# Peptides against a protein of PDB entry 4AID, part 77

Target 1, 242 residues: chain A of PDB entry 4AID
Amino acid sequence: FDIKRKTIEWGGKTLVLETGRIARQADGAVLATMGETVVLATAVFAKSQKPGQDFFPLTVNYQEKTFAAGKIPGGFFKREGRPSEKETLVSRLIDRPIRPLFVKGFKNEVQVVVTVLQHDLENDPDILGMVAASAALCLSGAPFMGPIGAARVGWVDGAYVLNPTLDEMKESKMDLVVAGTADAVMMVESEIQELSEEIVLGGVNFAHQQMQAVIDAIIDLAEHAAKEPFAFEPEDTDAIKA

## One batch from the design tools (peptide; made by RFdiffusion4, then SolubleMPNN)

Design b2_p15_6_s3 (from b2_p15_6, 11 letters changed)
Fold by OpenDDE base, seed 2:
Structure b2_p15_6_s3 (fold): chain B 242 residues (1-242), chain A 15 residues (1-15)
Amino acid sequence: as target 1 above (242 residues)
Amino acid sequence: MKAARRAWLAERLAA
Protein backbone atom coordinates (compact mmCIF):
# COMPACT_ATOMS: atom_id res chain seq x y z
CA PHE B 1 0.00 0.00 0.00
CA ASP B 2 1.24 3.53 -0.65
CA ILE B 3 0.79 4.96 2.84
CA LYS B 4 1.34 8.67 3.33
CA ARG B 5 1.62 10.06 6.83
CA LYS B 6 2.02 13.50 8.32
CA THR B 7 2.97 13.87 11.97
CA ILE B 8 3.06 17.14 13.89
CA GLU B 9 3.30 18.22 17.47
CA TRP B 10 0.13 20.13 18.27
CA GLY B 11 -0.69 21.55 21.69
CA GLY B 12 1.86 19.26 23.30
CA LYS B 13 0.31 16.17 21.63
CA THR B 14 1.28 14.21 18.55
CA LEU B 15 -1.23 14.52 15.72
CA VAL B 16 -0.92 11.89 13.00
CA LEU B 17 -2.75 12.10 9.69
CA GLU B 18 -2.50 8.94 7.59
CA THR B 19 -3.90 7.88 4.24
CA GLY B 20 -3.55 4.88 1.91
CA ARG B 21 -4.03 1.99 4.39
CA ILE B 22 -7.75 2.03 5.20
CA ALA B 23 -10.99 2.78 3.31
CA ARG B 24 -9.21 3.01 -0.08
CA GLN B 25 -12.57 2.63 -1.84
CA ALA B 26 -13.50 6.15 -0.66
CA ASP B 27 -12.61 9.23 -2.69
CA GLY B 28 -10.69 10.45 0.36
CA ALA B 29 -9.87 8.60 3.55
CA VAL B 30 -7.81 9.75 6.52
CA LEU B 31 -6.95 7.96 9.70
CA ALA B 32 -6.25 10.59 12.32
CA THR B 33 -4.69 9.90 15.69
CA MET B 34 -4.11 12.08 18.73
CA GLY B 35 -2.93 10.27 21.80
CA GLU B 36 -4.78 6.97 21.63
CA THR B 37 -7.92 8.54 20.15
CA VAL B 38 -8.31 7.36 16.57
CA VAL B 39 -10.83 8.45 13.96
CA LEU B 40 -11.42 7.46 10.37
CA ALA B 41 -12.79 10.12 8.08
CA THR B 42 -14.05 9.17 4.64
CA ALA B 43 -15.26 11.42 1.88
CA VAL B 44 -17.26 10.07 -1.04
CA PHE B 45 -18.81 12.13 -3.79
CA ALA B 46 -21.02 11.33 -6.74
CA LYS B 47 -19.44 11.81 -10.15
CA SER B 48 -22.68 13.23 -11.54
CA GLN B 49 -25.54 15.37 -10.32
CA LYS B 50 -28.96 13.78 -9.89
CA PRO B 51 -31.58 15.07 -12.32
CA GLY B 52 -33.59 17.86 -10.69
CA GLN B 53 -31.13 18.32 -7.79
CA ASP B 54 -31.82 21.85 -6.56
CA PHE B 55 -29.63 21.98 -3.42
CA PHE B 56 -26.12 20.83 -2.50
CA PRO B 57 -26.60 17.33 -1.01
CA LEU B 58 -23.88 17.24 1.63
CA THR B 59 -24.29 14.75 4.45
CA VAL B 60 -21.97 14.58 7.43
CA ASN B 61 -22.19 11.63 9.79
CA TYR B 62 -20.04 11.52 12.89
CA GLN B 63 -20.40 8.19 14.66
CA GLU B 64 -18.84 6.53 17.66
CA LYS B 65 -19.04 2.83 16.80
CA THR B 66 -19.91 0.23 19.40
CA PHE B 67 -16.52 -1.47 18.87
CA ALA B 68 -14.88 1.73 20.16
CA ALA B 69 -17.32 1.82 23.10
CA GLY B 70 -14.97 -0.20 25.30
CA LYS B 71 -12.94 3.03 25.59
CA ILE B 72 -15.82 5.54 25.24
CA PRO B 73 -17.59 6.65 28.44
CA GLY B 74 -21.16 5.39 28.32
CA GLY B 75 -20.46 3.50 25.06
CA PHE B 76 -22.09 0.30 26.38
CA PHE B 77 -25.51 2.00 26.27
CA LYS B 78 -25.47 2.93 22.57
CA ARG B 79 -28.64 1.59 21.01
CA GLU B 80 -28.15 0.60 17.40
CA GLY B 81 -29.64 2.95 14.84
CA ARG B 82 -30.04 6.44 16.40
CA PRO B 83 -27.28 9.03 16.65
CA SER B 84 -26.62 10.24 20.15
CA GLU B 85 -26.93 13.91 21.01
CA LYS B 86 -23.12 14.13 20.88
CA GLU B 87 -22.95 12.42 17.47
CA THR B 88 -25.60 14.81 16.16
CA LEU B 89 -23.80 17.86 17.57
CA VAL B 90 -20.38 16.84 16.25
CA SER B 91 -21.87 16.06 12.82
CA ARG B 92 -23.10 19.68 12.78
CA LEU B 93 -19.74 21.01 14.00
CA ILE B 94 -18.10 19.29 11.02
CA ASP B 95 -20.84 20.27 8.53
CA ARG B 96 -21.00 24.00 9.36
CA PRO B 97 -17.45 25.03 8.42
CA ILE B 98 -17.07 22.70 5.40
CA ARG B 99 -20.43 23.33 3.66
CA PRO B 100 -19.66 26.91 2.53
CA LEU B 101 -16.25 25.85 1.15
CA PHE B 102 -17.65 23.75 -1.70
CA VAL B 103 -17.57 25.37 -5.12
CA LYS B 104 -20.87 27.09 -5.88
CA GLY B 105 -23.03 25.14 -8.28
CA PHE B 106 -21.60 21.78 -7.22
CA LYS B 107 -24.70 19.68 -6.49
CA ASN B 108 -23.26 16.19 -6.64
CA GLU B 109 -23.93 14.13 -3.53
CA VAL B 110 -21.13 14.33 -0.94
CA GLN B 111 -20.95 12.05 2.05
CA VAL B 112 -18.51 12.64 4.88
CA VAL B 113 -18.38 9.90 7.48
CA VAL B 114 -16.27 10.24 10.60
CA THR B 115 -15.98 7.07 12.64
CA VAL B 116 -14.39 6.95 16.06
CA LEU B 117 -12.31 3.79 16.10
CA GLN B 118 -10.67 4.29 19.48
CA HIS B 119 -10.96 6.72 22.38
CA ASP B 120 -8.28 7.29 25.03
CA LEU B 121 -10.60 9.07 27.51
CA GLU B 122 -8.35 12.15 27.32
CA ASN B 123 -8.56 13.43 23.76
CA ASP B 124 -12.07 14.16 22.51
CA PRO B 125 -12.60 12.71 19.02
CA ASP B 126 -14.70 15.71 17.88
CA ILE B 127 -11.79 18.06 17.08
CA LEU B 128 -9.86 15.14 15.64
CA GLY B 129 -12.92 14.26 13.56
CA MET B 130 -13.15 17.81 12.20
CA VAL B 131 -9.48 17.72 11.21
CA ALA B 132 -9.79 14.26 9.67
CA ALA B 133 -12.91 15.23 7.69
CA SER B 134 -11.11 18.29 6.33
CA ALA B 135 -8.13 16.17 5.33
CA ALA B 136 -10.30 13.48 3.71
CA LEU B 137 -12.11 16.11 1.63
CA CYS B 138 -8.80 17.69 0.54
CA LEU B 139 -7.55 14.26 -0.59
CA SER B 140 -10.80 13.26 -2.32
CA GLY B 141 -10.65 15.38 -5.44
CA ALA B 142 -14.08 16.90 -4.58
CA PRO B 143 -14.36 20.67 -5.30
CA PHE B 144 -13.75 21.58 -1.67
CA MET B 145 -11.91 24.84 -1.01
CA GLY B 146 -10.47 23.77 2.34
CA PRO B 147 -8.64 22.68 4.32
CA ILE B 148 -10.23 23.77 7.51
CA GLY B 149 -8.46 23.48 10.80
CA ALA B 150 -10.20 23.10 14.12
CA ALA B 151 -9.27 23.64 17.74
CA ARG B 152 -10.83 23.51 21.17
CA VAL B 153 -9.71 26.21 23.58
CA GLY B 154 -10.07 26.03 27.32
CA TRP B 155 -9.43 28.66 29.97
CA VAL B 156 -7.65 27.05 32.89
CA ASP B 157 -5.84 28.91 35.66
CA GLY B 158 -6.06 32.20 33.78
CA ALA B 159 -4.54 30.85 30.52
CA TYR B 160 -5.67 29.51 27.17
CA VAL B 161 -5.23 25.77 26.75
CA LEU B 162 -5.25 24.19 23.30
CA ASN B 163 -7.36 21.02 23.10
CA PRO B 164 -7.68 20.46 26.84
CA THR B 165 -8.11 16.89 27.96
CA LEU B 166 -11.51 15.76 29.19
CA ASP B 167 -10.16 16.13 32.73
CA GLU B 168 -8.71 19.61 32.12
CA MET B 169 -12.07 20.61 30.64
CA LYS B 170 -13.71 19.99 34.05
CA GLU B 171 -11.63 22.88 35.41
CA SER B 172 -12.01 25.04 32.29
CA LYS B 173 -14.14 28.17 32.36
CA MET B 174 -14.45 27.96 28.57
CA ASP B 175 -15.29 25.32 26.01
CA LEU B 176 -14.57 27.12 22.77
CA VAL B 177 -14.59 25.17 19.50
CA VAL B 178 -13.32 27.08 16.48
CA ALA B 179 -13.01 26.01 12.88
CA GLY B 180 -11.50 28.03 10.07
CA THR B 181 -9.40 28.25 6.95
CA ALA B 182 -5.93 29.72 6.82
CA ASP B 183 -7.53 33.11 6.19
CA ALA B 184 -10.81 33.09 8.12
CA VAL B 185 -12.74 31.82 11.09
CA MET B 186 -15.69 29.85 9.71
CA MET B 187 -17.38 28.62 12.87
CA VAL B 188 -17.37 29.31 16.59
CA GLU B 189 -19.23 27.37 19.24
CA SER B 190 -18.73 28.27 22.87
CA GLU B 191 -19.82 27.48 26.37
CA ILE B 192 -18.46 30.10 28.75
CA GLN B 193 -18.50 30.60 32.49
CA GLU B 194 -18.15 34.22 33.66
CA LEU B 195 -15.45 35.30 31.18
CA SER B 196 -15.03 38.68 29.55
CA GLU B 197 -15.68 39.15 25.84
CA GLU B 198 -11.99 40.07 25.54
CA ILE B 199 -10.92 36.65 26.84
CA VAL B 200 -13.39 34.92 24.50
CA LEU B 201 -12.24 36.89 21.45
CA GLY B 202 -8.67 36.19 22.46
CA GLY B 203 -9.60 32.50 22.59
CA VAL B 204 -10.96 32.62 19.03
CA ASN B 205 -7.77 34.27 17.84
CA PHE B 206 -5.68 31.74 19.78
CA ALA B 207 -7.62 28.86 18.21
CA HIS B 208 -7.24 30.29 14.72
CA GLN B 209 -3.50 30.74 15.21
CA GLN B 210 -3.04 27.25 16.65
CA MET B 211 -4.99 25.54 13.85
CA GLN B 212 -2.58 26.84 11.18
CA ALA B 213 -0.16 24.00 11.93
CA VAL B 214 -3.00 21.54 11.27
CA ILE B 215 -3.97 23.29 8.04
CA ASP B 216 -0.34 23.13 6.92
CA ALA B 217 -0.20 19.44 7.85
CA ILE B 218 -3.31 18.70 5.77
CA ILE B 219 -1.81 20.64 2.86
CA ASP B 220 1.45 18.69 3.11
CA LEU B 221 -0.49 15.42 3.17
CA ALA B 222 -2.54 16.55 0.16
CA GLU B 223 0.62 17.40 -1.82
CA HIS B 224 1.69 13.79 -1.53
CA ALA B 225 -1.62 11.93 -1.59
CA ALA B 226 -4.47 14.01 -3.04
CA LYS B 227 -6.35 12.57 -5.99
CA GLU B 228 -6.54 14.56 -9.17
CA PRO B 229 -9.19 17.26 -8.85
CA PHE B 230 -12.54 16.12 -10.16
CA ALA B 231 -13.30 17.77 -13.46
CA PHE B 232 -16.12 20.05 -12.41
CA GLU B 233 -17.17 23.16 -14.22
CA PRO B 234 -20.10 24.95 -12.66
CA GLU B 235 -22.75 25.79 -15.17
CA ASP B 236 -22.48 29.52 -15.63
CA THR B 237 -25.83 30.23 -13.97
CA ASP B 238 -24.93 33.92 -13.88
CA ALA B 239 -25.13 33.98 -17.70
CA ILE B 240 -28.90 33.22 -17.47
CA LYS B 241 -29.52 36.33 -15.32
CA ALA B 242 -28.15 38.71 -17.90
CA MET A 1 -11.44 25.30 -13.40
CA LYS A 2 -8.89 22.44 -13.18
CA ALA A 3 -6.27 25.13 -13.63
CA ALA A 4 -7.83 27.40 -10.96
CA ARG A 5 -8.14 24.60 -8.40
CA ARG A 6 -4.72 23.24 -9.25
CA ALA A 7 -3.56 26.84 -9.04
CA TRP A 8 -5.34 27.25 -5.69
CA LEU A 9 -3.91 23.98 -4.45
CA ALA A 10 -0.57 25.06 -5.94
CA GLU A 11 -0.92 28.59 -4.51
CA ARG A 12 -1.77 27.21 -1.07
CA LEU A 13 0.99 24.66 -1.52
CA ALA A 14 3.45 27.36 -2.69
CA ALA A 15 2.57 29.82 0.12
Scores: peptide ipSAE 0.071, ipTM 0.719, DockQ to the pose 0.171
Fold by OpenDDE base, seed 4:
Structure b2_p15_6_s3 (fold): chain B 242 residues (1-242), chain A 15 residues (1-15)
Amino acid sequence: as target 1 above (242 residues)
Amino acid sequence: MKAARRAWLAERLAA
């Protein structure tokens, strides 16, 4: 087994990104761990475009499967079937920042699957899933101009908290999820309780600063484990508009 | 170092 691992300290927690042990049939696969929360992200892309494909067919599927059912709050064996509301929302949180980072004109099918394998009841798998998905795409050879980082920011006792625990989030006046590249914020999602715009903007900046360590970790993993880039030449669509 | 790693990934992903 050619296992590559990157470990960083991030927000006072150990983040581990691992590849090469699981899902080796995927184009990219990353096992990400923070605390005892564990997610598997896989990226698969078609090596050709479907005839008549007019849009970019990206599918992101976040799923909390039965293997974690003894540790996921709410204890319901989610039957294999229709995504829950949470799974739908988190799938969108992952989709939003990654979709614009694919090379323009790439219309091959891309499937990102994030599976929660373990939940520690402290670390939400959504942020970890975003990070893992980014890493899996960077390893895949797909024309994905990532990585993205992601962070949750809380506001507890008058301070920003990076990736607050579920218990810390009960006292938080902010649930701010940010995703971005090294150079740009790509997505913000926020639930806020009576905070100034200044505090919120400061939270976005804090998140973007803190995710740089994750972006660097994904790059370091990719340097050691990324596949060869898929040879893709975008059709010169600008030549058809002239 | 950071700039070189970013450049490498960007070059590989843009190629």
Scores: peptide ipSAE 0.056, ipTM 0.727, DockQ to the pose 0.188
Fold by OpenDDE base, seed 1:
Structure b2_p15_6_s3 (fold): chain B 242 residues (1-242), chain A 15 residues (1-15)
Amino acid sequence: as target 1 above (242 residues)
Amino acid sequence: MKAARRAWLAERLAA
């Protein structure tokens, strides 16, 4: 296999982004690893628009599969068929920041699937899934104007903590998830316990600064492994309003 | 090839 890999140190942990090992039939496919948590993101897009398609048909599906159940809390009874509350939430966390970054007028079907392959019980696969989805889209050739980065920020012992462990999060007064581009914050989701607005805003800024290393890592991977851009010309709908 | 992909990524990131 022609395996391309990018490795960075990120928040005191090794982040690995890898492509070319599995899911090679997808338009983009990335294995992302942090600690012993491993996710597979795949991006697939249609090469034509469906007749009468009036909206952008993006589907994002985050999955914590039963084969990883030996390392996923509560995994022994995931009935095939309905997403958990967590899987539904994380699918939305991935969807929200990526949806606006597609080229205006692109209405080809896009499917992003994030699958948790392994969980270390320390590193939450949600942030890793957001990063992997961004990377898979950048590799795919789809008209996606990413990458996005993502980060979780905690507030532990009067300091910001990047991507706190599940145990550190029990002591955290903040659960702040941020996603953005190099230039902009695209999404904030926060659960806060008696913290000032100044600390929360500082947390958003901290997250956005810390995700730049991830954005740069996705760019470096894409320079080496991205498919050729899909030839897409948006219909000049502004010419029909004259 | 690598230079064209860089330009494309740079254009997508600058837009």
Scores: peptide ipSAE 0.028, ipTM 0.679, DockQ to the pose 0.856
Fold by OpenDDE base, seed 3:
Structure b2_p15_6_s3 (fold): chain B 242 residues (1-242), chain A 15 residues (1-15)
Amino acid sequence: as target 1 above (242 residues)
Amino acid sequence: MKAARRAWLAERLAA
């Protein structure tokens, strides 16, 4: 087993990104851990385009499976058939920043699946799922122009807090989720209680600065474990402007 | 092999 692992300190917590042990049938697979929260991200892409495919067929599926229910609050026997509201929301949070980073003209089917394997009741698996999905895509060989990083920012006692715990979030006046590349913010999602625009913009900048360590960690993992790039030539869209 | 993968990653990261 050629197992590659990257470990960083991130917001006072240990982030671990691992590949090569699980889901070897995927194009990319990453086991990500923060605290005792554990997620598995897998990326799979078709090696050909379907006839008549007119749009980019990306699907993102975040799931909290019942086998983790002994370590996930709320013990609901989720019926095997429909995503919860949370699973739907987090699937969108992952989709939004990654979708625009695929090479233009790539219309092969791409499936990203994020599975929560363990939850520590402190670290939300959503941010970890975003990071893991980014890493899995970078390892896959798909024409993905990532990585993205992601961060949650809270505002507690007049200060920014990186990836606040679920308990710290009860005292936070801000729930700010940011995702981006090294150079650009790609997505912002925010819930804010009576904060100035200056504090919110400062939170976006803080998130983007703090996610650079995650981006660098994904790059380092990809340098050691990425598959060969899929041979994809974008259709020369300049030939249609003549 | 490793050098070509690094160059490709660098091209994807520089784009």
Scores: peptide ipSAE 0.039, ipTM 0.682, DockQ to the pose 0.687

Design b2_p15_6_s4 (from b2_p15_6, 9 letters changed)
Fold by OpenDDE base, seed 2:
Structure b2_p15_6_s4 (fold): chain B 242 residues (1-242), chain A 15 residues (1-15)
Amino acid sequence: as target 1 above (242 residues)
Amino acid sequence: MRAERRRWLEERLAA
């Protein structure tokens, strides 16, 4: 096995990104760990477009599977076949920032699957899933203009907290999820309790600054483990607007 | 922007 691993300290926690051990049949596959929360992200893309394909067929599926049920609250009886509300929301949180970053005119089917393998009840798999999906896409050779980073920001005792634990979030006046590239914020999702716009905007900036270490870690992993870029020429229509 | 960042990613992935 050619296992590549990147480890960083991030918000006082160890983030591990690993490839080459699991799901080697995918175009990209990343095992991401923070604390004892573990997710597997896989990216698969078709090498041709379907005849008559008029839209970009990206699917993102976040799953908290039954095999993790002994380590995920309420996991005992997930009804086979329909995503939970959480799985649906997190799938959208991953989809929103990555969808705009595919090369225009690329209409090959892309499937991103994020599977929660373990949950420590402290570190939410959503942020970890966003990071893992970004890394898996960067490794895949798909025409993806990533990486994205992601961060959750809380507001506890008058300060920003990076990736608060589930227990710290109970005391937080802010649940702010940000995703972005090195250069730009791509998505903000926020639930705010009686905070000024200034504090919220400061939280977005804080998130974007803190995710740079994750972006750099994904780049470093990709430099050592990415597949060759898929030979795709973008349609010339965007070359005229630079 | 998009084409420049692709080249940047391709250059980094080829290094």
Scores: peptide ipSAE 0.021, ipTM 0.643, DockQ to the pose 0.104
Fold by OpenDDE base, seed 3:
Structure b2_p15_6_s4 (fold): chain B 242 residues (1-242), chain A 15 residues (1-15)
Amino acid sequence: as target 1 above (242 residues)
Amino acid sequence: MRAERRRWLEERLAA
């Protein structure tokens, strides 16, 4: 097994990105750990376009399996077959920043699956899932112009907090989730309690700055473990406008 | 191999 691992300190926690041990049948697969929260992200893409495919068929599926070692909050109500509200929301949070980063004209089916394997009740798997999905895509060879990073920012005692714990979030006046590339913010979602626009914008900038270490960690992992790029030539759509 | 992969990542990140 050619196991590659990247470890960084991030917001006072250890972030680990690992590939090569699990889900080797995927195009990309990353086991990501922050604290004792563990997620598996897999990326699979079709090597051809379906006949008549007119849109980019990206599917993102975030899953919190009840069989994870530990109590997953809300796991007791998994009636068969439908994602929870949280699973649906987090699937969208992962989808939104990655979808625009695929090469224009790429219409092969792409499936990203993020599975929560363990939850420590402190570190929410959503941010970790975003990071893991980004890393899995960068390893896959798909024409994905990532990586993205992601961060949650809280506002506690008049200061920004990177990836607050679930307990710190109860005291936070801000729940700000940001995702972006090295150069650009791609997605912002926020719940805010009576904060100035200046504090919110400062939170976005703080998140984007703090995610650079994650982006660099994904790049370093990809340099050592990425598959060969999929040979994709976009149709020169500029030649039809001349 | 490593240098070619690095160029591809650099080209993807510079594009």
Scores: peptide ipSAE 0.019, ipTM 0.632, DockQ to the pose 0.667
Fold by OpenDDE base, seed 4:
Structure b2_p15_6_s4 (fold): chain B 242 residues (1-242), chain A 15 residues (1-15)
Amino acid sequence: as target 1 above (242 residues)
Amino acid sequence: MRAERRRWLEERLAA
């Protein structure tokens, strides 16, 4: 096995991004670990467009499998079937920032699957899943103009907290999820309790600054482990402006 | 913009 690993300290926790050990049949596959929370992200894309394909067929599935039930809160009650509300929400959190970053005119089927393998009861798999999905896409060779980073920001005792634990989040006046590229914020989702717009905007900026280390870690992993970029000619968008 | 960013990513991934 040609295992590549990137390890960084991020928000006082060790983030590990690993490829080459599992899901080698995918175009990209990343094991991401923070604390003892572990997710597997896989990216697969079709090498051709379906005839008559009029939209970009991106599917993102975040899932907490029953086999991980002993390592996931409430996992013993998860039935095979429809996504839970959490799985649906997290799938959308991953989808929203990545969808705009595909090359315009690319209409090949893309499937991103994020599977929670372990949960430590402290580190939420959602942020880790966003990071892992970004990394898997960057490794895949798909025409994805990532990476994205992601961060959760709390507001605890009058300060911003990067990726608060589930226990710290009980004391937080803010649940702010941000995803972005090195250059731009792509997505913001927030639940806020009686905080000023200034504090919220400061939280977005804090998140965007803190995710740069993750973006750089994904780039470093991709430099050592990415597949060759898929040969795709983007539609000349400048020809439509003439 | 998008084509420039693609070249940038391809250059970084090919290095």
Scores: peptide ipSAE 0.020, ipTM 0.637, DockQ to the pose 0.106
Fold by OpenDDE base, seed 1:
Structure b2_p15_6_s4 (fold): chain B 242 residues (1-242), chain A 15 residues (1-15)
Amino acid sequence: as target 1 above (242 residues)
Amino acid sequence: MRAERRRWLEERLAA
C-alpha cells in the first residue's frame, strides 16, 4: 500500500494526516488523527456537469456513525436517518469556508463526507473533520483553491487555549471556531461569556496564526499524494455578454 | 518553503 503520512505537533498534540490506506475509490481520502480521535474525510466529484445545472452542487455531510458507538459515550443507536443537531452544525461549519474556494463556474457535483471513526472524549472531531475535509479536497484533483485550516480557541484562566479538551471547554469563557486559508479568515463561529471584543478578535488572530501549521501540513501531503488536477476551464462568462 | 508550496498547490489547482 502506498501510504502517505504527515505528522505535526499542534497545540501540544500530535496531528496525523494519512492517505492511501482506505477509501481509495474516492477522488480524495484522508484519515486524520489527534489523540485517539480519528476521522475519515472523503471527497468525490463528478467529471462532468449535469445538463441544466445552474448552481454549484456541493454537499457536505459530517457523521458521528454508530460504528464508532463502542467509543462514543451516549451512543444510543442513533436511528440511521436524520443527522443530529451537532452533525448538521458541523456539516455547515465545513461547508461555509470551503464553498467559496471552488473555481468560479465549476458546477460539477462535489460530495464531501466526514465520518467519525473513533472519539477519545478529549479531542472534538469537528475541528479534525474540517482539517480532514480540506486535505481530502486538496488531494482529489478538484478545482478547490484551498487548503483551509481550522482551530478552536478557548479562554481559560485569562489565556487563549488552542483546541481545548472537552474538559477544558467546561472552564472556558469562549468557544471560538475559526477556519481560513493562509491569507484570509473565511469563517468565524463564536459563543462567548462576558468577554471583550478585543479578546474575541485576539482569539480569531490566534486561531488564524495557529492553523498555518495545519495548512502547511496539508500542502506537504498534497505535494506527495495529490491526484492530477481535473482539467477545468471556467466558461468565459464575459464572452456570453457580448 | 511555505510560499513555494502554496504556489505549487495554487498553480496546480488553477491549471
Scores: peptide ipSAE 0.021, ipTM 0.672, DockQ to the pose 0.182; fails the geometry check

Design b2_p15_7_s1
Fold by OpenDDE base, seed 4:
Structure b2_p15_7_s1 (fold): chain B 242 residues (1-242), chain A 15 residues (1-15)
Amino acid sequence: as target 1 above (242 residues)
Amino acid sequence: SLAARRAAAEAREAA
């Protein structure tokens, strides 16, 4: 196995991004670990567009499998059927920042699957899943203008906290999830308890600064493990507006 | 964590 691994310290935790061990049939596959939380992201894309495809067919599926040998909070046997509310929300959190970053006119089917393999009850798999999905897309050769980084920001004891633990989040007045590129914030989702707009905006900036190390880590992994870029020429749709 | 507070302090010094 040609295993490539990038390890960084991020918010005082070790983030590991690994490729080449599992899911090698995917276009991109990344095993991401933070603490003892482990996620597998896979990216697969069709090599042709379906006839009459009018929209970009991106599907993102985040799933928390109960077969993780770790305690998943709320782990009543989710039958292999309907995504939970959490899984639906996290799938959207991953979808929102990545969807705009595909090359305009690309209408090949893309499937991103994020599977929670282990949960440590401290590190939420959602942020890790966003990072892993970004990395998997960057490795895939799909015409994706990533990477994105992601971060959760808490407000605890009058300070920002990067990726607070589930226990620290109980004391947090802010649950702020940010995703972005090196240059731009692409998505903000926030639950705020009686905080000023200034604190929230400062949290967005803090998140964007702190995710740069993750973006750089994904780039470094991609330099060593990415597939050749898929040859895609967008149809010149501007020629029809004349 | 102490490390998350350090990251927040470093971000405040850079802003």
Scores: peptide ipSAE 0.019, ipTM 0.587, DockQ to the pose 0.023
Fold by OpenDDE base, seed 5:
Structure b2_p15_7_s1 (fold): chain B 242 residues (1-242), chain A 15 residues (1-15)
Amino acid sequence: as target 1 above (242 residues)
Amino acid sequence: SLAARRAAAEAREAA
């Protein structure tokens, strides 16, 4: 097994990004760990466009399988058949920042699957899932102009907190999720309790600054572990509309 | 939120 690992300290926690152990049949696969929360992201893309494909067919599926919750007292077997509201929301949270970063004209099917393997009940797997999905795409060879980083920002006792625990979030006046590239904020999602626009803007900037370490970690992992870029030349479709 | 979208736009302009 050619196992490659990147480890960083991030917000006072160890973030581990690993590839080459699991899901080797995917174009990209990353096992990401923060605390005792563990996610597997896989990226798969078609090597050809389907006939008549007129839109970019990206699908993102985030899954919190019941086995990952194995220490939640009272976690009844969710029927495997429908994504929870959380799974649906997090799937969109991952989709939103990555979708614009694919090369224009690329219409091959792309599937990103994020599976929560373990949940520590402190570290929410959503941010970790975003990071893992970004890393998996960067490793895949897909024409993805990432990486993205992601961060959650809380506002606790008049200060920004990077990736607050679920318990710290109960005291937080802000749940701010940011995703972006090195150069740009791609997505903001927020729940805010009576905070000024200035504090929210400061939170976005704080998130964007703090995610750079993650972006750099994904780049370093990709430099060592990425597949060869898929040769994609966009057809000059602008010449046909003239 | 609208505030979050503004913050994201301002953060993109400041980068």
Scores: peptide ipSAE 0.017, ipTM 0.619, DockQ to the pose 0.020
Fold by OpenDDE base, seed 1:
Structure b2_p15_7_s1 (fold): chain B 242 residues (1-242), chain A 15 residues (1-15)
Amino acid sequence: as target 1 above (242 residues)
Amino acid sequence: SLAARRAAAEAREAA
């Protein structure tokens, strides 16, 4: 196996991005690890557009497999078939920032699947899943103008906390999820308890600054492991207005 | 917050 790995220190934790070990039939595939939380992101895209396709057919599926809960006593046997509320929400959190970054006019089917393989009960796999999905798309050769980074920001004891643990989040007055490119904030989702607008805006800025190390790590991985860019020329929509 | 979402939208329009 030609295994490529990038490791960074991020918010006092080791982030590992790895490709080439698993899911090699995907266009892009990344194992991402933070603490003992592990996710697999895969990106697959169609090499042709379906006749009459009028919209961009992007599907994002985040899933927490029951076997990933090796430390959860009491078996959440999620019935096979319906995403949980969390899985639905996280699928949308991944979709929202990546959808606008595809080249305009690209209408080939794209499927992003994020699978939680292990959960440590400290590091939430949602942020890790966003990072892994971004990395998998950058490796795929799809006309994706990423990477995106992502971060969760808490407010604990009068300070910002990058990617708070599940226990730190109990004391946090803010749950702020941010995703963006190097240059722009692409998505904000936030739950806030009695904080000023200034603290919240400062949290968005803090998240965007802190995600740059992740963006750089994805770029470095892609430079060494990305597939050749898919040759895509958008149909000249200006020729139909003449 | 609505403010954070607005700031994120403004940042996307400026890029």
Scores: peptide ipSAE 0.017, ipTM 0.592, DockQ to the pose 0.020
Fold by OpenDDE base, seed 2:
Structure b2_p15_7_s1 (fold): chain B 242 residues (1-242), chain A 15 residues (1-15)
Amino acid sequence: as target 1 above (242 residues)
Amino acid sequence: SLAARRAAAEAREAA
C-alpha cells in the first residue's frame, strides 16, 4: 500500500486526510478524521457518456451506517434502503458546492459516497464529509475544478467559532455552513437566531478564510496521490447549431 | 476549549 497522509491543525483539532489504504477500487478515496469522527469518501466516474445523456448525472450519497450506531446519536435501526432526513440534507450540502465545479459539457456518471465510520459525539461528520468528498474528487482524475473547503461557524459569547462541537452549538446563535474554493464561496446554509446581517456576512468571510488550510491540505495530498487527469474534451456544441 | 479554538482562529488571521 502506498499510503499518503496529510495532517493539519484546524480550529484547535487535528484533521487527517489519508488515501491508499481503503476503497482502492474507487477513482478517488479518502479517509478523513477529525477528533474521533471518521468518514470515508469515495468518488467513482464513468469513463464514457451514456448514449442520449442530456444532463450531468452526479449523485451524492451521504450515509451513517449501523455498524457505527454505537457511536452515532439517534441510531434507531435504519430501515434498509431509505436515507434519514440528516443523510438527505448532508447529501445535498455536499452536492450543491461540487456540482458547478465540474467542467461544462462533462456528462459522464459521477458517484460520490460518504460513509460515516465513527462519530465522537463532538465533531459533526457533515463538515468532515464535505472535506473528504472534495479530496476524493481531487484524487480521482475527474474533471473537477476543486478543491472545495467547508466550515461550520458558530456565534458563541459574541465571537465566531470554527466547527463548534455539538455541545458548543447548543449555546450558538448561528449555525452557518459554508463551502467554497480558494477564490469563491460556492454555498451557504444558515440557521440564525436574532443576529445582524453584518455578523452573518462576517461569519461567511470567517468560514472562507478558515477553510483555506483545508483547501491547501487537499492540494498537498493531491500533489502526492492524485491519478492522472481524465482526458476530457467537451464536444463543440456550437458546431452542431451551425 | 472554546477559548483555544478562538485563539487558534485569531492566530491564523494574524499570520
Scores: peptide ipSAE 0.017, ipTM 0.552, DockQ to the pose 0.025

